# Designs tried in a protein design run: peptides against a protein of PDB entry 1IK9. Part 27

Target 1, 211 residues: chain A of PDB entry 1IK9
Amino acid sequence: MERKISRIHLVSEPSITHFLQVSWEKTLESGFVITLTDGHSAWTGTVSESEISQEADDMAMEKGKYVGELRKALLSGAGPADVYTFNFSKESCYFFFEKNLKDVSFRLGSFNLEKVENPAEVIRELICYCLDTIAENQAKNEHLQKENERLLRDWNDVQGRFEKCVSAKEALETDLYKRFILVLNEKKTKIRSLHNKLLNAAQEREKDIKQ
Target 2, 207 residues: chain A of PDB entry 1IK9 as posed
Amino acid sequence: MERKISRIHLVSEPSITHFLQVSWEKTLESGFVITLTDGHSAWTGTVSESEISQEADDMAMEKGKYVGELRKALLSADVYTFNFSKESAYFFFEKNLKDVSFRLGSFNLEKVENPAEVIRELIAYALDTIAENQAKNEHLQKENERLLRDWNDVQGRFEKAVSAKEALETDLYKRFILVLNEKKTKIRSLHNKLLNAAQEREKDIKQ
Target 3, 195 residues: chain B of PDB entry 1IK9 as posed
Amino acid sequence: MERKISRIHLVSEPSITHFLQVSWEKTLESGFVITLTDGHSAWTGTVSESEISQEADDMAMEKGKYVGELRKALLSVYTFNFSKESAYFFFEKNLKDVSFRLGSFNLEKVENPAEVIRELIAYALDTIAENQAKNEHLQKENERLLRDWNDVQGRFEKAVSAKEALETDLYKRFILVLNEKKTKIRSLHNKLLNA

## One batch from the design tools (peptide; made by RFdiffusion4, then SolubleMPNN)

Design b1_p10_1_s2 (from b1_p10_1, 6 letters changed)
Fold by OpenDDE base, seed 3:
Structure b1_p10_1_s2 (fold): chain B 211 residues (1-211), chain C 211 residues (1-211), chain A 10 residues (1-10)
Amino acid sequence: as target 1 above (211 residues)
Amino acid sequence: as target 1 above (211 residues)
Amino acid sequence: SLFEEFLEEP
């Protein structure tokens, strides 16, 4: 089961932060449990997949789009732009929320909630979930931090090997050319020496013919 | 101001998870505010630096070590090994905790708490802090994840360049040797040709003398 | 090496 807790403000009690918990299995489309609390009282309701489908149809909205709007409203709370307005009557236990556009507000959904007999248990469980989520996220952060440090070391090691390889390639080319020039010059000197011996032999033969 | 919330179990109410909030400025040694809640009621007390110092002295414990034990007890909750036991009387509002060793339990500290008139406000604020901490940790996780992905790409890029450099070095050495052998063989062939011409010239001169 | 042998051969 997945869960999301958000803070919301009710139009009826704008000075009191409320908490909206939504719990669902796999997808919000399959239905969800909604819990509202003010830190003293709690109210809970269950919304079925059939109710979600009916509300989408009543709105003449494609189901996936409607569920997308529910997700934004119920799982994000009131975004910084008051795009969603939440209303709750403690007397009727009727919860509804509206999407506010520039020129139009429309009801996005409504739920009947029931007052929880033991709100302290619901509140404790909600706090436990928050603390568990904090611990999980901290452990993930520590892991990711260590992994970043590892990846940075590995990058530096490869970078240093790469730079050494580049320098070694340049040095190899230079060294090989220098060695080759030395050997080539030796062979050129030997060729010149043999040519001079051949010229001298020809000159001696021409002297012997001229007695 | 720093804050830590932990879950604890009271000896008097072992079936009911309680929440212990500790708030302090810079260091726990400078004093702290402690808040206990069961999700319905809340109790708060303030502990001064002088009280912490006095308790350390009464225990004949070095202050830094004592503060280290306070940190483990109050900020970690009951660790998985029940190293710390928490006691609270709702009647006297007296909170105390003990460190459990194998053969000895000793009182580590004790505080007078006062019942909060509006516990719902304290509970709401506590939940808000948890939600803010979750959001901050999520944002940090997303950042670290993106940074890991970047570092991994950068590593792969350098690794690929390094492998190409290694192969290019080996290929360069092989190519240079092949080219050098070709040129050197040409010069050796020229040396052999000149030597043969010199031998032929010497043989012709010896024939002319015998003639 | 073949190169060293080749260098020594005249």
Scores: peptide ipSAE 0.022, ipTM 0.850, DockQ to the pose 0.517; fails the geometry check
Fold by OpenDDE base, seed 2:
Structure b1_p10_1_s2 (fold): chain B 211 residues (1-211), chain C 211 residues (1-211), chain A 10 residues (1-10)
Amino acid sequence: as target 1 above (211 residues)
Amino acid sequence: as target 1 above (211 residues)
Amino acid sequence: SLFEEFLEEP
């Protein structure tokens, strides 16, 4: 089961933060449980897949698009843009929400909620879920932080080995050229010496022919 | 201001999860505000630095050690080891907690709480803080995840460059040795040719003298 | 090495 808790403001009680819990299985499209609380009272309703389908049809909206709007309304909370307006009557237990566009507001959905007999239990369970989520997210943060520190160490190690490899390649090239110049110069000197010996021998032979 | 919320079980109400909020400035030693709630009622007390110091003295405990025990009791929640036992009387508003050691239990601290007139506001604020903490932790998780993905890409890039550098170093050495062998062989061939010409010239001179 | 032997061969 997936769950999302958001803070909302009701048009009827704009000074009192309410909390909207939505719980669903796999996809919001398959239906969901909605719970509203003001921290004292709680109200719950179940929305079926058939109700979601009917509301999409009544709106002449494609089901996937409608569910996409439900997700934005019910799972994001009231973003700072007041794109979604939430209404609830504590008397009728009727909850509805509207999408506010620039020139048109329209009802996106409505639910009959029921007042929870033991709101304290619902509130406690909601707080427990928040605390569990905090603990899970903290553990994930600590893991990701340690992984980042590991990856940074591994990067620094490979970077240092790479720099050493670059320097060693340049040094190898320089050393090989220096060594080869020495050997080539030795062989050039030997060639010059042998060539001079041949020239001298030829000059001596020309002198011996001239008695 | 720092804040911690934990779930606790009261000895008097072991079936009802309670929530213990502790709020402090900089250090728990400087005093704190404690808030207890069962999701319907809330109770608050302020603990001063002087009260913390007095309790440490009354316990004959060093203040830093006492504050360390307070942190474990009040900020960890009841860990699975039941090392801390929480007691609260709704009638007297007297809260106390005990440390359970193997052979001895002792009272670690006690507070007179006051029943909050508007518990719903305290509960809403507590839920808001939980939701804010979840949002902050989620943003941190997303940041750390993106950073991990970046660091992994950077590591793979440097690793690939390092492997290319290693291969290029080995290839350079092999290519240089091959080229130098060719040049050296050419010089050796020229030395051998010149040496043979010198030997032939010497042999011809020896023939001419015998002639 | 074969290279050292080659360098030492006269």
Scores: peptide ipSAE 0.021, ipTM 0.850, DockQ to the pose 0.475; fails the geometry check
Fold by OpenDDE base, seed 4:
Structure b1_p10_1_s2 (fold): chain B 211 residues (1-211), chain C 211 residues (1-211), chain A 10 residues (1-10)
Amino acid sequence: as target 1 above (211 residues)
Amino acid sequence: as target 1 above (211 residues)
Amino acid sequence: SLFEEFLEEP
């Protein structure tokens, strides 16, 4: 079961933060339980998949688009910039919400709720869920932080190995060139020496022929 | 202001989860506001730094140790294995808690609370705080997740550069040796050729002398 | 190595 709690403001009670809990299995499309509370009273209703389908049809909206709008309205609260307006009558237990667009506002959905006999239990369970969610999120945060620290160490280790490899490559190149130059210079010197000996021997032979 | 909400079970109402909110400035030692709620009623009290000091003195406990025990009791709820027992009388508004050790249980602290006139407001504010904390923790988790993904990319990039550096080092060494061998072989061949020319010249001179 | 031998060979 998935759950989302959001803050909403009712048109009838704009100064009193209400909480809208939505609970569903796998997808909101399959139906959901909606709970409204003001921290004193609670109201709950169940919305079936058939009701969702009927509301989509009545709106002449594609079901996936309609469910997408329900998800935005019900799982994020009012959202940024009052895109969704929530209405509730405590007398009729009728909950409805509207989408406000620039040029038009329209009813997006409506539900009949029932007043909960024991609102304190619903409120306690809601708070428990919040506290559990906090604890789970904190544990995830601590895990991600430790993982972040691990990844940073691993990065530093490889970076240090890379820098050592670069330096070792440059050192190797330099050393090989130095050694090669030394050996090559020796061989060049020996070639020059042998060439001079040949020139001298040729000059001596030319002298010996000239008596 | 710092705040912590914890679940507790009261000895008088063990089946009803209560919520214990503690709010303080910088350190719990400087005093705190305690709020107890069952999701219907709420009770609040303020504990001053002087009261904390007095309770520590009355217990013959060092203040830092006492505050450490308060922190464990009040900010973690019952903790693991019922180490702390919470008692509250709705009639007297007297809240007290005990530390349970293997061989002894003792009162750790006691506070007078006052019944809140508008518990719904306290409960709404508590739920708001929970929802805000959830949102903040979710944002932190999303940030840490993105950061971990970044660090993993950065690690992969450096690792790939390192592997290329290793391969490039080996390739460089091999290429340099091949080039050096070619040049040195040419010089060695020239040395051998010059040496043979010298030997031949010497042999011809020795023939000319014998002739 | 063949290179060291080659370097040492006169």
Scores: peptide ipSAE 0.022, ipTM 0.850, DockQ to the pose 0.475; fails the geometry check
Fold by OpenDDE base, seed 1:
Structure b1_p10_1_s2 (fold): chain B 211 residues (1-211), chain C 211 residues (1-211), chain A 10 residues (1-10)
Amino acid sequence: as target 1 above (211 residues)
Amino acid sequence: as target 1 above (211 residues)
Amino acid sequence: SLFEEFLEEP
């Protein structure tokens, strides 16, 4: 089961933060349980997939778009102020919410809730879920931090090997050229020496023919 | 101000999760505010630095060690089961906790709490803090995840450059040797040709002298 | 090395 808790403000009690919990299986479209609390009282309602479909039809809205609006209204908490307005009557246990657009506000959905007999249990379970979520997120943060530190070390190690490889390539090229020049110059010197010997032999032969 | 919320079980009410909130400035040693709630009622007490010092003295414990035990008891939540036992009398508003060792249990500290007049405000503020902490930790997780993905890309890029550099070094060495061999063989061929010309010139000169 | 052998060959 997936769960989201959000802060909302009711039009009737704007000074008192209320908490809107929504619980669902895989997708909000399949239905959900909504719980409202003020930290003293709690109210719960179950919304079926058929009710979601009916509300979408009553609004003349495509179901996927309607569920998309439900997700924004009920799961986003404090979206941009004033986009979603929440209303609840403690007398009728009627919860409804409106979407406020520039020129038009409209009711996006409504639910009949039931007052919870033992609100303290609901509140305790809500706090437990928050604490579990904090612990899970903290463990994930610690894991990601350690992984980032590992990746940074691995990056530095490969970078250092790469720099050494570049330097070793340049050094190898320079050393090979130096060695090659030495050997080539020796062979050039030997060629020059042999040419001079050939010229001297030719000059001596020309002298011997001239007696 | 730093804050930690933990789940505790009271010896008197082991079936009901209680929440222990501790709030302090920089260090627990400087004093703290403790809040206990069952999700319906709340109790709060302020513990001063002088009271912490006095409790340490009464226990004949070094202050830093005592504060270290307070930190484990009050901030760790569910440490290993059974190490810290919590007791609270709703009648006397007396809160105390014990450290359980293998052969000895001892009272680690005690506080007089006051029943909160409006527990709903305390509970709402507690839930707000939990939701804020969830949001902050989620933002940190998303940041660390993006950084992790960045570091992994950067590592792959440097690794790929390193592998290319290694291959390029080996290819360079092989190519340079092949080129050197070609040029050196040309020079060797020229040396051999010049030696043969010198030998032929010497043989012709020896024929002319015999003739 | 192949280079050293090639250097020593006359």
Scores: peptide ipSAE 0.020, ipTM 0.850, DockQ to the pose 0.456; fails the geometry check

Design b1_p10_1_s3 (from b1_p10_1, 7 letters changed)
Fold by OpenDDE base, seed 2:
Structure b1_p10_1_s3 (fold): chain B 211 residues (1-211), chain C 211 residues (1-211), chain A 10 residues (1-10)
Amino acid sequence: as target 1 above (211 residues)
Amino acid sequence: as target 1 above (211 residues)
Amino acid sequence: SLFEEFLKEP
C-alpha cells in the first residue's frame, strides 16, 4: 500500500491547516482511501475504481488524465499556486475539490466522508507513518552520503592513478628518446670512423700507385 | 531551534502510542520544551538549565553525562531494548522516566506538564513539522542521488581515460622499440658493409704486396 | 632484455 500525507487549507477554515492522507494500492486509478484530519477530528472515505471511472466519464475526461489531475490535487498538497481549492463541510461530511484555471474553476472530484469515531487512533497512526518515513529517509540519506564519500574516494584514487599514468607516459617517451639518441650517436660515430678508415686506405693506395 | 519527535509507550497506557516532542536551542543542556501527546490531548512542560543542573546534582551525576542520558531517553524514543520506561499521570500531569539497568531501575528525570488547552493546534504543528522534515529529507535524498549519479559518471570517465592511458603507454613503448630496432638494424647493416669493404681493401693490398 | 642484447652485439 502506498500513502501520501499533505497539508491543505479548507475554504471554510482557511486558518486551520488540515491534513489529507491518501492511501492506495499500486495505482491511484484502482481506488484509494482518503482521510482528512484537523488534528482533533478525522474523516475517512473510500473511493473505488468505478467511482473514479464514473467521475472521469462525467467530466468527459480520459481516465488517465483524470487520475493525473487527482494525483496533483490529492498528493501534492496545495502548492503555492492555489491551483486546487479544497472544500469540506463538517456537517454533511461532503468533501470536494476544485481546479482553478485562469478563467474557469471546475470541480475535479467529490467524496462523502464519514467521521471517524476514534480520531486519536487515526492521528496516532498518521504520526507513526510520518515518523517511520522520516526514519527511512534518514537511513537512505546516510547510505547515500556514505556512498557519495566512497565514490569521491574512488574518483580521487583513479584520478591520481591517471595523472601518474600520463606523467609516466611522458617520462617513458622522453627517456626512450634520450637512450635511443645515445645509441644512434654511438652507431653514427662508428660509421664515420669506418668511412674515414676507408678514405685513408684509398688515399694510401693512390700514393702507392704514383715511382 | 532543534526538535525531535519520538514515539513512546506509557506504563499506564501500554496499548496507546504516545508522541514525545522535545524542542531545544543549540544544546539540550540549556533547557528544553517537552510536549507529550496521545493524538487527542497534549501536555507541555518547560525544563530549564537550572532544573537540569539540579537533577544532575541530585543524582550525583556529572551534568554532561546526565544530559547524555536525557538525550538517549527523550530523543531516541523507546528503543527495542526497553532501557527507558516512561510514566505519565493524566490526573497529576506528572511525567517521569526511568532507566532500566539489569539489576536496578532508577528515575532519570521528572517533569510537571500542563495540559494544553488547544491540543489540535499542537498536533497540527507536530504533523506540519513531520511533513516539513519529510520534504527536506526527500529533497536531500534527490540531491544525493543526483550527486551519486554524477560521481559515478565522472568515475567511469576517468577510469576509461586511465585505461586508454595505460594502453597508450604500452603501445608507445612497443612502437618506439619497433621503430628503433629498424633504425638500429639499418645502422648495423651499414657498419657491417663498411667493415667488409675495409677487410676487402686490406686483402687486395696484401695480394698486391705478394705480387 | 632483447634490446640490451641487441645493443651489446657489436
Scores: peptide ipSAE 0.018, ipTM 0.852, DockQ to the pose 0.481; fails the geometry check
Fold by OpenDDE base, seed 4:
Structure b1_p10_1_s3 (fold): chain B 211 residues (1-211), chain C 211 residues (1-211), chain A 10 residues (1-10)
Amino acid sequence: as target 1 above (211 residues)
Amino acid sequence: as target 1 above (211 residues)
Amino acid sequence: SLFEEFLKEP
């Protein structure tokens, strides 16, 4: 079961933060339980998949688009910039919400709720869920932080190995060139020496022919 | 202001989860506001730094140790293995808690609370705080997740550069040796050729002398 | 190595 709690403001009670809980299995499309509370009273209703389908049809909206709008309205609260307006009558237990667009507002959905006999239990369970969610999120945060620290160490280790490899490559190149130059210079010197010996031998032979 | 909400079970109402909110400035030692709620009623009290000091003195406990025990009791709820027992009388508004050790249980602290006139407001504010905390923790988790993904990319990039550096080092060494061998072999061949020319010249001179 | 051998040969 998935659950989302959001803050909403009712048109009738704009100064009193209400909480809208939505609970569903796998997808909101399959139906959901909606709970409204003001921290004193609670109201709950169940919305079936058939009701969702009927509301989509009545709106002449594609079901996936309609469910997408329900998800935005019910799982994020009013959203940024009062895109969704929530209405509830405590007398009729009728909950409805509207989408406000620039040029038009329209009813997006409506539900009959029932007043909960024991609102304190619903409120306690809601608070428990919040506290559990906090604890789970904190544990995830601590895990991600430790993982972040691990990844940073691993990065530093590889970076240090890379830098050592670069330096070792440059050192190797330099050393090889130095060694090569030494050996090559020796061979060049020996070639020059042998060439001079040949020139001298040729000059001596030319002297011996000239007696 | 710092705040912590914990679940507790009261000895008088073990089946009803209560919520214990503690709010303080910088340190719990400087005093705190305690709020108890069952999701219907709420009770609040303020504990001053002087009261904390007095309770520590009355217990013959060092203040830092006492505050450490308060922190464990009040900010973690019962803790693991029922180390702390909470008692509250709705009639007297007297809240007290005990630390349960293997061989002894003792009162750790006691506070007079006052019944809140508008418990719904306290409960709404508590739920709001929970929802805000959830949102903040979710944002932190999303940030840490993105950061971990970044660090993993950065690690992969450096690792790939390192592997290329290793391969490039080996390739460089091999190429340099091949080039050096070619040049040195040419010089060795020239030395051998010059040496043979010298030997031939010496042999011809020895023939000319014998002739 | 072939290079070290090569360096040692006169």
Scores: peptide ipSAE 0.026, ipTM 0.852, DockQ to the pose 0.398; fails the geometry check
Fold by OpenDDE base, seed 3:
Structure b1_p10_1_s3 (fold): chain B 211 residues (1-211), chain C 211 residues (1-211), chain A 10 residues (1-10)
Amino acid sequence: as target 1 above (211 residues)
Amino acid sequence: as target 1 above (211 residues)
Amino acid sequence: SLFEEFLKEP
């Protein structure tokens, strides 16, 4: 089961932060449990997949789009732009929320909630979930931090090997050319020496013919 | 101000998870505010630096070590090994905790708490802090994840360049040797040809003398 | 090596 807790403000009690918990299995479309609390009282309701489908149809909205709006409203709380307004009557236990557009507000959904007999248990469980989530996220952060440090070391090691390889390639080319020039110059000197010996032999033969 | 919330179990109410909030400025040694809640009621007390110093002295414990034990007890909750036991009387509002060793339990500290008139406000604020901490940790996780992905790409890029450099170095050495062998063999052939011309010239001169 | 044989004078 997945869970999301958000803070919301009710139009009826704008000075009191409320907490909206939504719990669902795999997808919000399959239905969800909604819990509202003010830190003293709690109210809970269950919304079925059929109710979600009916609300989408009543709105003439495609189901996936409607579920997308529910996700934004119920799982994000009131975004910084008051795009969603939440209303709750403690007397009727009727919860509804509206999407506010520039020129139009429309009801996005409504739920009947039931007052929880032992709100302290719900509140304790909610706090436990928050603390568990903090611990999980901290452990993930510590792991990711260590992994970043490892990846940075590995990058530096490869970078240093790469730079050494570049320098070694340039040095190899230079060294090979120098060595080969020496050997080639030796062979050129030998060729010149042999040519001079041939010229001398030809000149001696021409002198012997001229007695 | 720093804050830590932990879950604890009271000896008097072992079936009910309690929440212990500790708030302090810079260091726990400078004093702290402690808040206990069961999700319905809340109790708060303030512990001064002088009280912490006095408790350390009464225990004949070095202050830094004592503060280290306070940190483990109050900020970690009951560790998985029940190293710390928490006791609270709702009647006297007296909170105390013990360190359990194999053969000895000793009182580590004690505080007078006062019942909060509006526990719902304290509970709401506690939940808000948890939600803010979750959001901050999520943002940090997302950042670290993106940074890991970047570092991994950068590593792969350098690794690929390094492998290409290694192959290019080996290929360069092989190519240079092949080219030089060709040029040198040409010079060796020229040297052999010139030696043969010298031998022929010497043989012709010896024939002319015998003639 | 081929290089050492190559360095030998003919």
Scores: peptide ipSAE 0.020, ipTM 0.851, DockQ to the pose 0.675
Fold by OpenDDE base, seed 1:
Structure b1_p10_1_s3 (fold): chain B 211 residues (1-211), chain C 211 residues (1-211), chain A 10 residues (1-10)
Amino acid sequence: as target 1 above (211 residues)
Amino acid sequence: as target 1 above (211 residues)
Amino acid sequence: SLFEEFLKEP
């Protein structure tokens, strides 16, 4: 089961933060349980997939778009102020919410809730879920931090090997050229020496023909 | 102000999860505010630095060690089961906790709490803090995840450059040797040709002298 | 090395 808790403000009690819990299986479209609390009282309602479909039809809204609006209204918590307005009557246990657009506000959905007999259990379970979520997120943060530190070390190690490889390539090229030049110069010197010997032999032969 | 919320079980009410909130400035040693709630009622007490010092003295414990035990008891939540036992009398508003060792249990500290007039405000504020902490930890998780993905890309890029550099070094060495062999063989051929010309010139000169 | 062998060949 997936769960989201959000802070909301009711039009009737704008000074008192209320908490809106929504619980669902895989997708909000399949239905959900909504719980409202003020930290003393709690109210719960179950919304079926058929009710979601009916509300979408009553609004003349495509179901996927309607569920998308439900997700924004009920799961986003404090979205941009004033986009979603929440209303609850403690007398009728009627919960409804409106979407406020520039020129038009409209009711996006409504639910009949039931007052919970033991609100303390609901509140305790809500706090437990928050604490579990904090612990899970903290463990994930610690894991990601250690992984970041590992990746940074690995990056530095490869970077250092790469720099050494670049330097070793340049050094190898320079060393090979120096060695090649030495050997080639020896062979060039031998060629020059042999040419000079050939010229001297030709000059001596020309002298011997001239007696 | 730093804050930690933990789940505790009271010896008197082991089936009901209680929440222990501790709030302090920089260090627990400077004093703290303790809040206990069952999700319906709340109790709060303020513990001063002087009271912490006095409790340490009464226990004949070094203050830093005592504060270290307070930190484990009051901030760790569910440490290993059974190490810290919590007791609270709703009648006397007396809160105390014990450290359980293998052969000895001892009272680690005690506080007089006051029943909060409006527990709903305390509970709402507690839930707000939990939701804020979840949001902050989620934002940190998203940041660390993006950084991990960045570091992994950067590592792959440098690794790929390193592998290319290694291959390029080996290819360079092989190519330079091949080119050097070609040039050197040309010079060797020229040396051999010049030696043969010198031998022929010497043989012709020896024929002319015999003639 | 291949280089040293290559240097020794006359």
Scores: peptide ipSAE 0.019, ipTM 0.852, DockQ to the pose 0.403; fails the geometry check

